# Ledger of designs, part 13: peptides against a protein of PDB entry 5ONS

Target 1, 181 residues: chain A of PDB entry 5ONS
Amino acid sequence: MFKKFDEKENVSNCIQLKTSVIKGIKNQLIEQFPGIEPWLNQIMPKKDPVKIVRCHEHIEILTVNGELLFFRQREGPFYPTLRLLHKYPFILPHQQVDKGAIKFVLSGANIMCPGLTSPGAKLYPAAVDTIVAIMAEGKQHALCVGVMKMSAEDIEKVNKGIGIENIHYLNDGLWHMKTYK

## One batch from the design tools (peptide; aimed at target 1 W39 Q42 P89 F90)

Design b2_p13_3 (made by RFdiffusion4)
Pose (drawn by RFdiffusion4):
Structure b2_p13_3 (pose): chain A 181 residues (1-181), chain P 13 residues (1-13)
Amino acid sequence: as target 1 above (181 residues)
Amino acid sequence: TKEEELKKKIEEA
């Protein structure tokens, strides 16, 4: 989603949200990520203004104190930014690719099933369309936010095709936009 | 404390 994204060519503007809208968004975040509820007062303090950074192709980025928290396209599901996920790694279920796939996902490639079924990889049960944190064999921190395109059981069996869609990866355009200011 | 709870959840993850 952000492979060729930068602030100049992709950010149209930034709107500050009203209280009515903030509550609605928080509710959606709760529905989508149940375990995030106890942590929202910390992530989105009552005191701080909440802004949406509007981008081309109807991408929205939710910001608080200039920190990028979540993003979505159209009115689709929210995804945590990798920076937020690094602070709260438990927000998402995990999938671990083998170390050989690291170079490909850091270049924006989708995750193929061999990257999840090979030794050094760890595949956990997941239904299709689940938003997952991609972990790497031998790495402590997540490197990609993905969406299951095949269920985990199908990935084990079919073992060919895109297993996980690469949505956001380390040092993509979104990662380079450290803060909005 | 809330900080201990966060640290525990991070370790679990």

Design b2_p13_3_s1 (made by RFdiffusion4, then SolubleMPNN; from b2_p13_3, 6 letters changed)
Fold by OpenDDE base, seed 5:
Structure b2_p13_3_s1 (fold): chain B 181 residues (1-181), chain A 13 residues (1-13)
Amino acid sequence: as target 1 above (181 residues)
Amino acid sequence: SLEELLKELIEKA
């Protein structure tokens, strides 16, 4: 989503959200990420304005105090940014790739099934379309935010093709934005 | 920082 993304080229505008819209978004976030509920007031303090950075390709980034928290495309599901995920790693269910997959993930490549079934990888139960944090063998911080293109079961059985789509990865265009005020 | 993260993730030692 952000492989060719550049703030100067791809950001259109920024709008401040009204209270009712913020409430709706918070409810959506809790629905998507139940574990975030106890932390949501910390992540999105009521006293702080919430903004949406509108980008090309129907990408919207939710921000508070310039911090990029979540994003979505075409009003689809929200994804946490890696920066937020690193602070709250429990927001997403995890999948773990082997060491060999790291460089590919960090280049924006989708995660192929063998990278999830090989020694060093850990594949946890997950349905298709589940948004997941991609961890790596022996590493502490998530490499990317992805979405399951196959169920964990099918990844194990088929073990070929794209298992997880790479949506947002370390040092992509979104990461490079850092903040937006 | 990015540098720290990259060091962690890319370091093979």
Scores: peptide ipSAE 0.559, ipTM 0.916, DockQ to the pose 0.046
OpenDDE base, seeds 1, 2, 3, 4: peptide ipSAE 0.099, 0.071, 0.083, 0.088; ipTM 0.764, 0.747, 0.755, 0.758

Design b2_p13_3_s2 (made by RFdiffusion4, then SolubleMPNN; from b2_p13_3, 8 letters changed)
Fold by OpenDDE base, seed 2:
Structure b2_p13_3_s2 (fold): chain B 181 residues (1-181), chain A 13 residues (1-13)
Amino acid sequence: as target 1 above (181 residues)
Amino acid sequence: SFEELLEQAIKAA
């Protein structure tokens, strides 16, 4: 989603949200990520304005105090940014790729099944379309936010093709935005 | 920065 993304070229505008809209978004976030509920007042304090950064390709980024928290495309599901996920790693279920897959993930490539079934990888139960944090062996911080394109069961059984779609990865255009006020 | 160190560490894997 952000492989060729540049803040200067791809941001259109920024809108401060009304209270009612914020409440709706918070409820949606809790629905998508139930584990975030106890932390939501910390992540999105009531005293702080919430903004949407509107980008090309129908991308919207939710921000508080300049911090990039979540993003979505075409009114689809919200994804946490890697920066938020690093602070709250439990927001998403995890999958772990082997060391050999790291370079490809960081190039924006989708995660192929063998990278999730190899000895250095760890594949956890997950259904198709689940948003997941992509970890790597020997690393403590997620390097990618992805979407399961196959179930964990099918990844293990078929073990070929795209297992997880790469949505947002370390050093992509969103990562390099860092903040936006 | 911490972020840069993290990026380098992950890339060096």
Scores: peptide ipSAE 0.105, ipTM 0.750, DockQ to the pose 0.047
OpenDDE base, seeds 1, 3, 4, 5: peptide ipSAE 0.093, 0.078, 0.091, 0.086; ipTM 0.767, 0.749, 0.734, 0.733

Design b2_p13_3_s3 (made by RFdiffusion4, then SolubleMPNN; from b2_p13_3, 7 letters changed)
Fold by OpenDDE base, seed 1:
Structure b2_p13_3_s3 (fold): chain B 181 residues (1-181), chain A 13 residues (1-13)
Amino acid sequence: as target 1 above (181 residues)
Amino acid sequence: SLEELLEELIEKA
């Protein structure tokens, strides 16, 4: 989503959200990520304005106090940014890729099944379309936010083709955006 | 720092 993203070229505008809209978004976030509920008032304090940075290709980034928290495309599901995920690593279920897959993930490539089934990888039960944090063998911080394109069961059985779609990865255009006031 | 650690991850990928 952000492989060729640049703040100067791809950001259109920024709007401040109404209270009612913020409440709706918070409810959606809790529905998508139940584990975030106890932390949401810390992540999005009631007293702080919430903004959406509107970008090209129908991308919207949710921000509070300049921090990039979540993003979505075409009003689809919200994804956490890696920067938020690093603070709250438990808000997504995890999958782990092997050492050999790391360089491909960081190039923006989708994650192929063998990188999830090989020694050094760890594949946990997950349904198709589940948003997941991609961990790496020997690393302690998430490298990528992805979406299961096959179930974990099918990844193990078929073991070829795209297992997880790469949505947002370390060092992509969103990562380099850092903050937006 | 976290930033330094992440930079190392990139370089050592």
Scores: peptide ipSAE 0.369, ipTM 0.892, DockQ to the pose 0.049
OpenDDE base, seeds 2, 3, 4, 5: peptide ipSAE 0.340, 0.334, 0.073, 0.109; ipTM 0.879, 0.878, 0.745, 0.777

Design b2_p13_3_s4 (made by RFdiffusion4, then SolubleMPNN; from b2_p13_3, 8 letters changed)
Fold by OpenDDE base, seed 3:
Structure b2_p13_3_s4 (fold): chain B 181 residues (1-181), chain A 13 residues (1-13)
Amino acid sequence: as target 1 above (181 residues)
Amino acid sequence: SEEELLEALIAAA
């Protein structure tokens, strides 16, 4: 989603959200990520304005005090930014790729099934379309936010093709945006 | 920091 994203070229505008819209978004976030509920008040304090950075290709980034928190495309599901995920690693269920897959993930490549079933990888139960944090063998922080294109069960059984779609990864255009006020 | 992590991951990749 952000492989060729550049803040200067791909941001259209930034709008401050009304209170009613913020409430709706918070409810949606809790529905998507139930574990976030106890933390939502410190992530999005009531006293702080919430903004949406509107980008090309219908991408929207939710921000508070310049911090990039979540993003979505075409008003679909929200994804946490890696920067938020590093602070709250429990927001997403995890999957772990082997060491050999790291360089490919960091180039924006989708995660192939063998990278999730090989020694050094760890595959946890997850349904298709689940948004997941991609961890790597020997690393403590997420490398990527992805979406399961197959269930964990099918990844193990089929063990070929795209297991997880790479949505947002370290060093992509969103990562380099860092903040926006 | 996140930047330190990025640098470490890039160096190891």
Scores: peptide ipSAE 0.064, ipTM 0.757, DockQ to the pose 0.046
OpenDDE base, seeds 1, 2, 4, 5: peptide ipSAE 0.055, 0.059, 0.063, 0.063; ipTM 0.749, 0.748, 0.751, 0.758

Design b2_p13_4_s1 (made by RFdiffusion4, then SolubleMPNN; failed a check: a repeat of another design; its pose is not in this set)
Amino acid sequence: MEEELKKLIELAR

Design b2_p13_4_s2 (made by RFdiffusion4, then SolubleMPNN; its pose is not in this set)
Fold by OpenDDE base, seed 2:
Structure b2_p13_4_s2 (fold): chain B 181 residues (1-181), chain A 13 residues (1-13)
Amino acid sequence: as target 1 above (181 residues)
Amino acid sequence: FEELLEELKKLAT
């Protein structure tokens, strides 16, 4: 989603949200990520304005105090930014890729099944279409946010093709935005 | 997290 994304070229505008809209978004976030509920007032304090940065290709980024929190495309599901996920790693279920997959993930490539089933990888139960955090062995911070294109069970059984779609990865265009005020 | 990036790149080589 952000492989060729550039803030200067791909941001269209920024809008401040009304209180009612913010409440609706918070409810959506809790629905998608139940574990975030106790933390949501910390992540999105009531006193702080919430903004949406509108980008090309129907991408929207939710921000508070300049911090990029979540993003979505075409009003689809919200994804946490890696920066938020690094602070709250429990927001998403995890999958771990092997060493060989890291370079491809960091280039924006989708995660192939063998990279999730090989030694060094760890595959956890997850249904198709689940948004997941992609981890590397021994690291505390996710390198990628992805979407399961197969269930964990099918990844193990089929073990070929795209297991997880790469949505947002470390050092992509979204990562380089850092903040937006 | 530049350090993390470098560490991950190193692991990938």
Scores: peptide ipSAE 0.148, ipTM 0.822, DockQ to the pose 0.043
OpenDDE base, seeds 1, 3, 4, 5: peptide ipSAE 0.111, 0.092, 0.126, 0.077; ipTM 0.792, 0.786, 0.801, 0.770

Design b2_p13_4_s3 (made by RFdiffusion4, then SolubleMPNN; its pose is not in this set)
Fold by OpenDDE base, seed 3:
Structure b2_p13_4_s3 (fold): chain B 181 residues (1-181), chain A 13 residues (1-13)
Amino acid sequence: as target 1 above (181 residues)
Amino acid sequence: FEELLQQLIEQAR
């Protein structure tokens, strides 16, 4: 989603949200990520304005005090940014790729099934379409935010093709954006 | 790539 993204070229405008809209978004975030509920007031304090950075290709980034928190495309599901996920790693269920897959993930490649079933990888139960944090063997922080294209069960059985779609990864255009006020 | 990864992780902390 952000492989060729540049803040100067791909940001259209920024809007400040009304209270009613913020309430709706918070409810949606809790529905998508139940574990975030106790932390949501810390992540999005009531006293702080919430903004949406509108980008090309129907990408929207949710921000508070300049921090990039979540993003979505075409009014689809919200994804946490890696920067938020590093602070709150429990927001997403995890999957772990082997060491050999790291360089491919960092190039924006989708995660193939063998990279999730090989020694050094860890595959946890997850349904298709689940948003997941991609961890790497021997690393503490998430490398990527992805979406399950197959269930964990099918990944193990089929062990061929795209297991997880790469949505946002370290050193992509969103990562380089850092902050926006 | 490993060196780059480590740099990025340190920046994220």
Scores: peptide ipSAE 0.338, ipTM 0.881, DockQ to the pose 0.043
OpenDDE base, seeds 1, 2, 4, 5: peptide ipSAE 0.329, 0.102, 0.265, 0.272; ipTM 0.874, 0.763, 0.841, 0.843; seed 1 fails the geometry check

Design b2_p13_4_s4 (made by RFdiffusion4, then SolubleMPNN; its pose is not in this set)
Fold by OpenDDE base, seed 5:
Structure b2_p13_4_s4 (fold): chain B 181 residues (1-181), chain A 13 residues (1-13)
Amino acid sequence: as target 1 above (181 residues)
Amino acid sequence: MEKLLEELIAKAR
């Protein structure tokens, strides 16, 4: 989603959200990420304006105090940014890739099944379409936010093709955006 | 690759 994203070229505008819209978004976030509920007031304090940065390709980034928190495309599901996920790693279920897969993930490549089933990887139960944090062997911080394209069970059984779609990864255009006020 | 990864992770902290 952000492989060739540039803030200067791909941001259209920024809007401040009304209270009612913010409440709706918070409810959506809790629905998607139940574990975030106790932290939501810390992540999105009531006193702080919530903004949406509108980008090309129907990408919207939710921000508070310039921090990029969540994003979505075409009003689809919200994804946490890696920067938020690093602060709150429990927001997403995890999958771990082996060392060999790291370079591919960081190039924006989808995660292939062997990178999730080989030694050094850890594959946890997850259904298709689940948004997951991609961890790396021996590392504590997520490298990528992805979406399961196969169930964990099928990844193990088939062990071929795209297991997880790479949505947002370290050093992509969203990562480089850092903040937006 | 490890160097880059460590650098990127460090920046995230």
Scores: peptide ipSAE 0.220, ipTM 0.814, DockQ to the pose 0.043
OpenDDE base, seeds 1, 2, 3, 4: peptide ipSAE 0.049, 0.040, 0.043, 0.185; ipTM 0.737, 0.726, 0.737, 0.795

Design b2_p13_5 (made by RFdiffusion4)
Pose (drawn by RFdiffusion4):
Structure b2_p13_5 (pose): chain A 181 residues (1-181), chain P 13 residues (1-13)
Amino acid sequence: as target 1 above (181 residues)
Amino acid sequence: KEEELEELIKEAL
């Protein structure tokens, strides 16, 4: 989603949200990520203004104190930014690719099933369309936010095709936009 | 609450 994204060519503007809208978004975040509920007062303090950074192709980035928290396209599901996920790694279920796939996902490639079924990889049960944190064999921190395109069981069996769609990865355009200011 | 957060981070990682 952000492979060729930068602030100049992709950010149209930034709107500050009203209280009515903030509550609605928080509710959606709760529905989508149940375990995030106890932590929302910390992530989105009552005191701080909440802004949406509007981007081309109807991408929205939710910001608090200039920190990028979540993003979505159209009115689709929210995804945590990798920076938020690094602070709260439990927000998403995990999938671990083998170390050989790291170079490909850091270049924006989708995750193929061999990257999840090979030694050094760990594949956990997941239904299709689940938003997952991609972990790397031998790495402590997540490197990609993905969406299951095949269920985990199908990935083990079919073992060919895109297993996980690469949505956001380390040092993509979104990662480079450290803060909005 | 900070202790709970540190425990959850450790479990997740």

Design b2_p13_5_s1 (made by RFdiffusion4, then SolubleMPNN; from b2_p13_5, 7 letters changed)
Fold by OpenDDE base, seed 1:
Structure b2_p13_5_s1 (fold): chain B 181 residues (1-181), chain A 13 residues (1-13)
Amino acid sequence: as target 1 above (181 residues)
Amino acid sequence: FEELLKKLIELAR
């Protein structure tokens, strides 16, 4: 989603949200990520304005005090930014790739099944279309936010093709945006 | 940039 993303080229405008819209978004976030509920007032304090940065290709980025929190495309599900996920790693269920897959993920490549089934990888139960944090063998920080294109069961069974779609990865265009005020 | 560099180095090892 952000492989060729550039703030100067791809941001259209920024809109400050009304209170009612913010409430709706918070409810949606809790529905998508139940574990975030106790932390949501810290992440999005009531007194702080919430903004949407509108980008090309129907991408919207939710921000508070310039920090990029979540993004979505075409009014689909919200994804946490890696910067938020690094602060709150429990927001998403995890999958772990082996060491060999790291360089490919950081190039924006989708995660192939063998990178999730090999020694050093850890594959946890997850249904198709689940948004997941991609961890790396022996590393502390998530390197990617992805979407399951196969169930965990099918990844182990078929063990070929794209297991997880790479949506947002470390050092992509969204990562480089860092803040927006 | 320093934070990014540290994370990239961690992942590259």
Scores: peptide ipSAE 0.115, ipTM 0.765, DockQ to the pose 0.051
OpenDDE base, seeds 2, 3, 4, 5: peptide ipSAE 0.064, 0.075, 0.085, 0.078; ipTM 0.734, 0.740, 0.746, 0.742

Design b2_p13_5_s2 (made by RFdiffusion4, then SolubleMPNN; from b2_p13_5, 6 letters changed)
Fold by OpenDDE base, seed 2:
Structure b2_p13_5_s2 (fold): chain B 181 residues (1-181), chain A 13 residues (1-13)
Amino acid sequence: as target 1 above (181 residues)
Amino acid sequence: FEELLEKLIALAR
C-alpha cells in the first residue's frame, strides 16, 4: 500500500474530525481490536483533536497530536501503523517469519507460506483476512502489518503461494512519514 | 539489511 508512497506527493489534505465522528471511529476500533479498549483513552485522549490525513488512492490516516495511529483504504478496515503497533504490540495477532524472509518483507514482498512454516518461523492460528503483525525470528518489534490470505491451517497444509499480504512494512512510505501536524 | 533493521527498530523506540 505504501511502497511508492511519498508524503509530499501523495497527501491531499488533512481534516479535523467532529466529536461524533471520533466516537464512531473509536467504536469501530474497539470492534476490530477489542484489546485496545482499555488503552484507547491513552491513545486518543478526549482533550486532543483527532485528524484524518487524506491521501491518494483513497488512503486515510488517523492522527492524534501528529502521531499516525491507524490507516484505511476505501473505507475498509483500520490498520494500526507500525509506530503505534510498536507501542502496543498486542493490538494485532502475531505471525513470525524466519530470518531469511526478513529482507523480502522489508522490500514490500508478500509473505510466502514457506517463510511461515520453516524453522525459525512461528505460525499461530488465524483466519483468512485477519490483520496480523509480522514478527521476525529474534526480533521484538513488528516488521510489517499484513493480512492473512490463507488461514494458518491452510498455510501449513498447502505450504505454497502467498500466505500473508504485505500491507505496511518498516521503511515504507508511511513509516517515513513519521508525524503529520 | 540487518543493520538497517536494527536501526529502524531503534527509531521506533
Scores: peptide ipSAE 0.124, ipTM 0.762, DockQ to the pose 0.044
OpenDDE base, seeds 1, 3, 4, 5: peptide ipSAE 0.057, 0.050, 0.113, 0.071; ipTM 0.739, 0.724, 0.757, 0.746

Design b2_p13_5_s3 (made by RFdiffusion4, then SolubleMPNN; from b2_p13_5, 6 letters changed)
Fold by OpenDDE base, seed 3:
Structure b2_p13_5_s3 (fold): chain B 181 residues (1-181), chain A 13 residues (1-13)
Amino acid sequence: as target 1 above (181 residues)
Amino acid sequence: MEELLQELIAKAR
């Protein structure tokens, strides 16, 4: 989603959200990520304005105090940014890729099934379309946010093709944006 | 987490 993304070229405008809209978004976030509920007041304090950075390709980035928190495309599901996920790693279920897959993930490639079933990888139960944090062996912080294109069960059985779609990864255009006020 | 990026790049090579 952000392979060729640049803040100067791909941001259209930034708007401050009304209270009613913020309430709706918070409810949606809790529905998508139940584990975030106890932390949401810390992530999005009531006293702080919430903004949406509108980008090309119908991408919207939710921000508070300049921090990039979540993003979505075409009013689809919200994804946490890696920067938020690093602070709150538990808001997504995890999947772990093997060492050999790291270089491909960091180039924006989708995660192939063998990279999730090989020694050094860890595959946890997850349904198709689940948003997941992609971990590397021996590391505490996610290198990628992805979406399950197959269930964990099917990844193990088929062990061929795209297991997880790469949505946002370290050093992509969103990562380099850092903040926006 | 720029350190993580450097670690992962080094590990990937």
Scores: peptide ipSAE 0.048, ipTM 0.752, DockQ to the pose 0.045
OpenDDE base, seeds 1, 2, 4, 5: peptide ipSAE 0.054, 0.045, 0.043, 0.042; ipTM 0.755, 0.722, 0.734, 0.716; seed 1 fails the geometry check

Design b2_p13_5_s4 (made by RFdiffusion4, then SolubleMPNN; from b2_p13_5, 6 letters changed)
Fold by OpenDDE base, seed 4:
Structure b2_p13_5_s4 (fold): chain B 181 residues (1-181), chain A 13 residues (1-13)
Amino acid sequence: as target 1 above (181 residues)
Amino acid sequence: MEELLEKLIELAR
């Protein structure tokens, strides 16, 4: 989603959200990520305005005090940014790739099934379309936010093709954006 | 934190 993304070229505008819209978004976030509820007031304090940065390709980034928190495309599900996920790693269920897969993930490549079934990988139960944090063998911080294109069960059984779609990864265009006020 | 992440990226290349 952000492989060729540049803040200067791909941001269109920024809008401040109304209170009612913010409430709706918070409810949606809790629905998508139940574990976030106790932390949501810390992540999105009531006193702070919430903004959406509108980008090309129908990408929207939710921001508070310039911090990039979540993003979505075409009004689909929200994804946490890696910067938020690093602060709150429990927001997403995890999958782990082996050391050899790291360089490919960081190039924006989708995660292939063998990279999730190797001895250095850890594949946890997850349904298709689940948004997941991609961890790596021997690394503490998530490398990528992805979407399960197959269930964990099917990844083990088939062990061929794209297991997880790479949505947002370390050092991509969104990562380099850092803040937006 | 940022420094550590940069190192991680570097090591992954």
Scores: peptide ipSAE 0.053, ipTM 0.725, DockQ to the pose 0.049
OpenDDE base, seeds 1, 2, 3, 5: peptide ipSAE 0.046, 0.052, 0.047, 0.053; ipTM 0.734, 0.722, 0.720, 0.731

Design b2_p13_6 (made by RFdiffusion4)
Pose (drawn by RFdiffusion4):
Structure b2_p13_6 (pose): chain A 181 residues (1-181), chain P 13 residues (1-13)
Amino acid sequence: as target 1 above (181 residues)
Amino acid sequence: QEEELEKLIEEAL
């Protein structure tokens, strides 16, 4: 979603949200990520203004104190930014690719099933369309936010095709936009 | 709350 994204060519503007809208978004975040509820007062303090950074192709980035928290396209699901996920790694279920796939996902490639079924990889049960944190064999931190395109069981069996869609990866355009200011 | 957060981070990683 952000492979060729930068602030100049992609950010149209930034709107500050009213209280009515903030509560609605928080509710959606709760519905989508149940375990995030105890932590929202910390992530989105009552004191701080909440802004949406509007981007081309109807991408929205939720910001608090200039920190990028979540993003979505159209009115689709929210995804955590990798920076937020690094602070709260438990927000998402995990999938671990084998170390050989690291170079490909850091270049924006989708995750193929061999990257999940090979030694060094760890595949956990997941239904299709689940938003997952992509972990790397031998790495402590997540490197990609993905969406299951095939269920985990199908990935083990079919073992060919895109297993996980690469949505956001380390040092993509979104990662380079460290803060909005 | 900080101790709970550190525990959850450790478990997740």

Design b2_p13_6_s1 (made by RFdiffusion4, then SolubleMPNN; from b2_p13_6, 6 letters changed)
Fold by OpenDDE base, seed 4:
Structure b2_p13_6_s1 (fold): chain B 181 residues (1-181), chain A 13 residues (1-13)
Amino acid sequence: as target 1 above (181 residues)
Amino acid sequence: FDELLEQLIEQAR
């Protein structure tokens, strides 16, 4: 989603949200990520305005005090930014790729099934379309936010093709967008 | 913190 993203070229405008809209978004976030509920008040304090940064290709980034928290495309589900995920690693269920897959993930490539079934990988139960944090063998921070294109069961069974779609990865265009005031 | 992440990226490649 952000492989060719550049803040200067791909950001269109920024809109401050009304209180009612913010409440709706918070409810949606809790629905998508139940574990975030106890933390949502410190992530999105009531006193702080919430903004949406509108970008090309129907991408929207949710921000508070310039911090990039979540993003979505075409009014789809919200994804946490890696920066938020690093602070709250429990927001997403995890999958772990082997060492060999790291370089491909960091190039924006989708995660292939063998990279999730190899000895250095750890594949946890997850349904198709689940948003997941991609961890790596020997690394403690998430490298990528992805979406399961197969269930974990099918990844193990089929063991070929795209297991997880790469949505947002370390050092992509969104990562380089540290803040937006 | 950012510098640590940069190190992680470099080590991962």
Scores: peptide ipSAE 0.117, ipTM 0.783, DockQ to the pose 0.053
OpenDDE base, seeds 1, 2, 3, 5: peptide ipSAE 0.070, 0.039, 0.104, 0.071; ipTM 0.754, 0.724, 0.754, 0.741

Design b2_p13_6_s2 (made by RFdiffusion4, then SolubleMPNN; from b2_p13_6, 8 letters changed)
Fold by OpenDDE base, seed 1:
Structure b2_p13_6_s2 (fold): chain B 181 residues (1-181), chain A 13 residues (1-13)
Amino acid sequence: as target 1 above (181 residues)
Amino acid sequence: FKKLLEELIKKAR
């Protein structure tokens, strides 16, 4: 989603949200990520304005006090930014790739099944279309936010092709935005 | 690539 994303070229505008819209978004976030509920007032304090940065290709980035929190495309599901996920790693279920897969993930490549089934990888139960945090063998922080293209069961059984779609990864265009006010 | 990853993670802190 952000492989060739550039803030100067791909951001259209920024809007401040009304209270009712913010409430709706918070409810959606809790529905998508139940574990975030106790932390949501810390992440999105009531007194702080919430903004959406509108980008090309129907991408929207949710921000509070300039911090990039979540993003979505075409009014689909929200994804946490890696910066938020690093602060709150429990927001997403995890999958772990082996050491050999790291370089490909950081190039924006989708995650192939063997990178999830090999020694050093850890594959946890997850249904297709689940948004997941991609961890790496021997690393503490998530490398990538992805979407399961196969169930964990099918990844182990078939063990070829795209297991997880790479949505947002370290050092991509969204990562380089850092803040937006 | 490991060094790059570690550098990026440190920068995020």
Scores: peptide ipSAE 0.226, ipTM 0.819, DockQ to the pose 0.042
OpenDDE base, seeds 2, 3, 4, 5: peptide ipSAE 0.072, 0.074, 0.042, 0.090; ipTM 0.745, 0.741, 0.714, 0.760

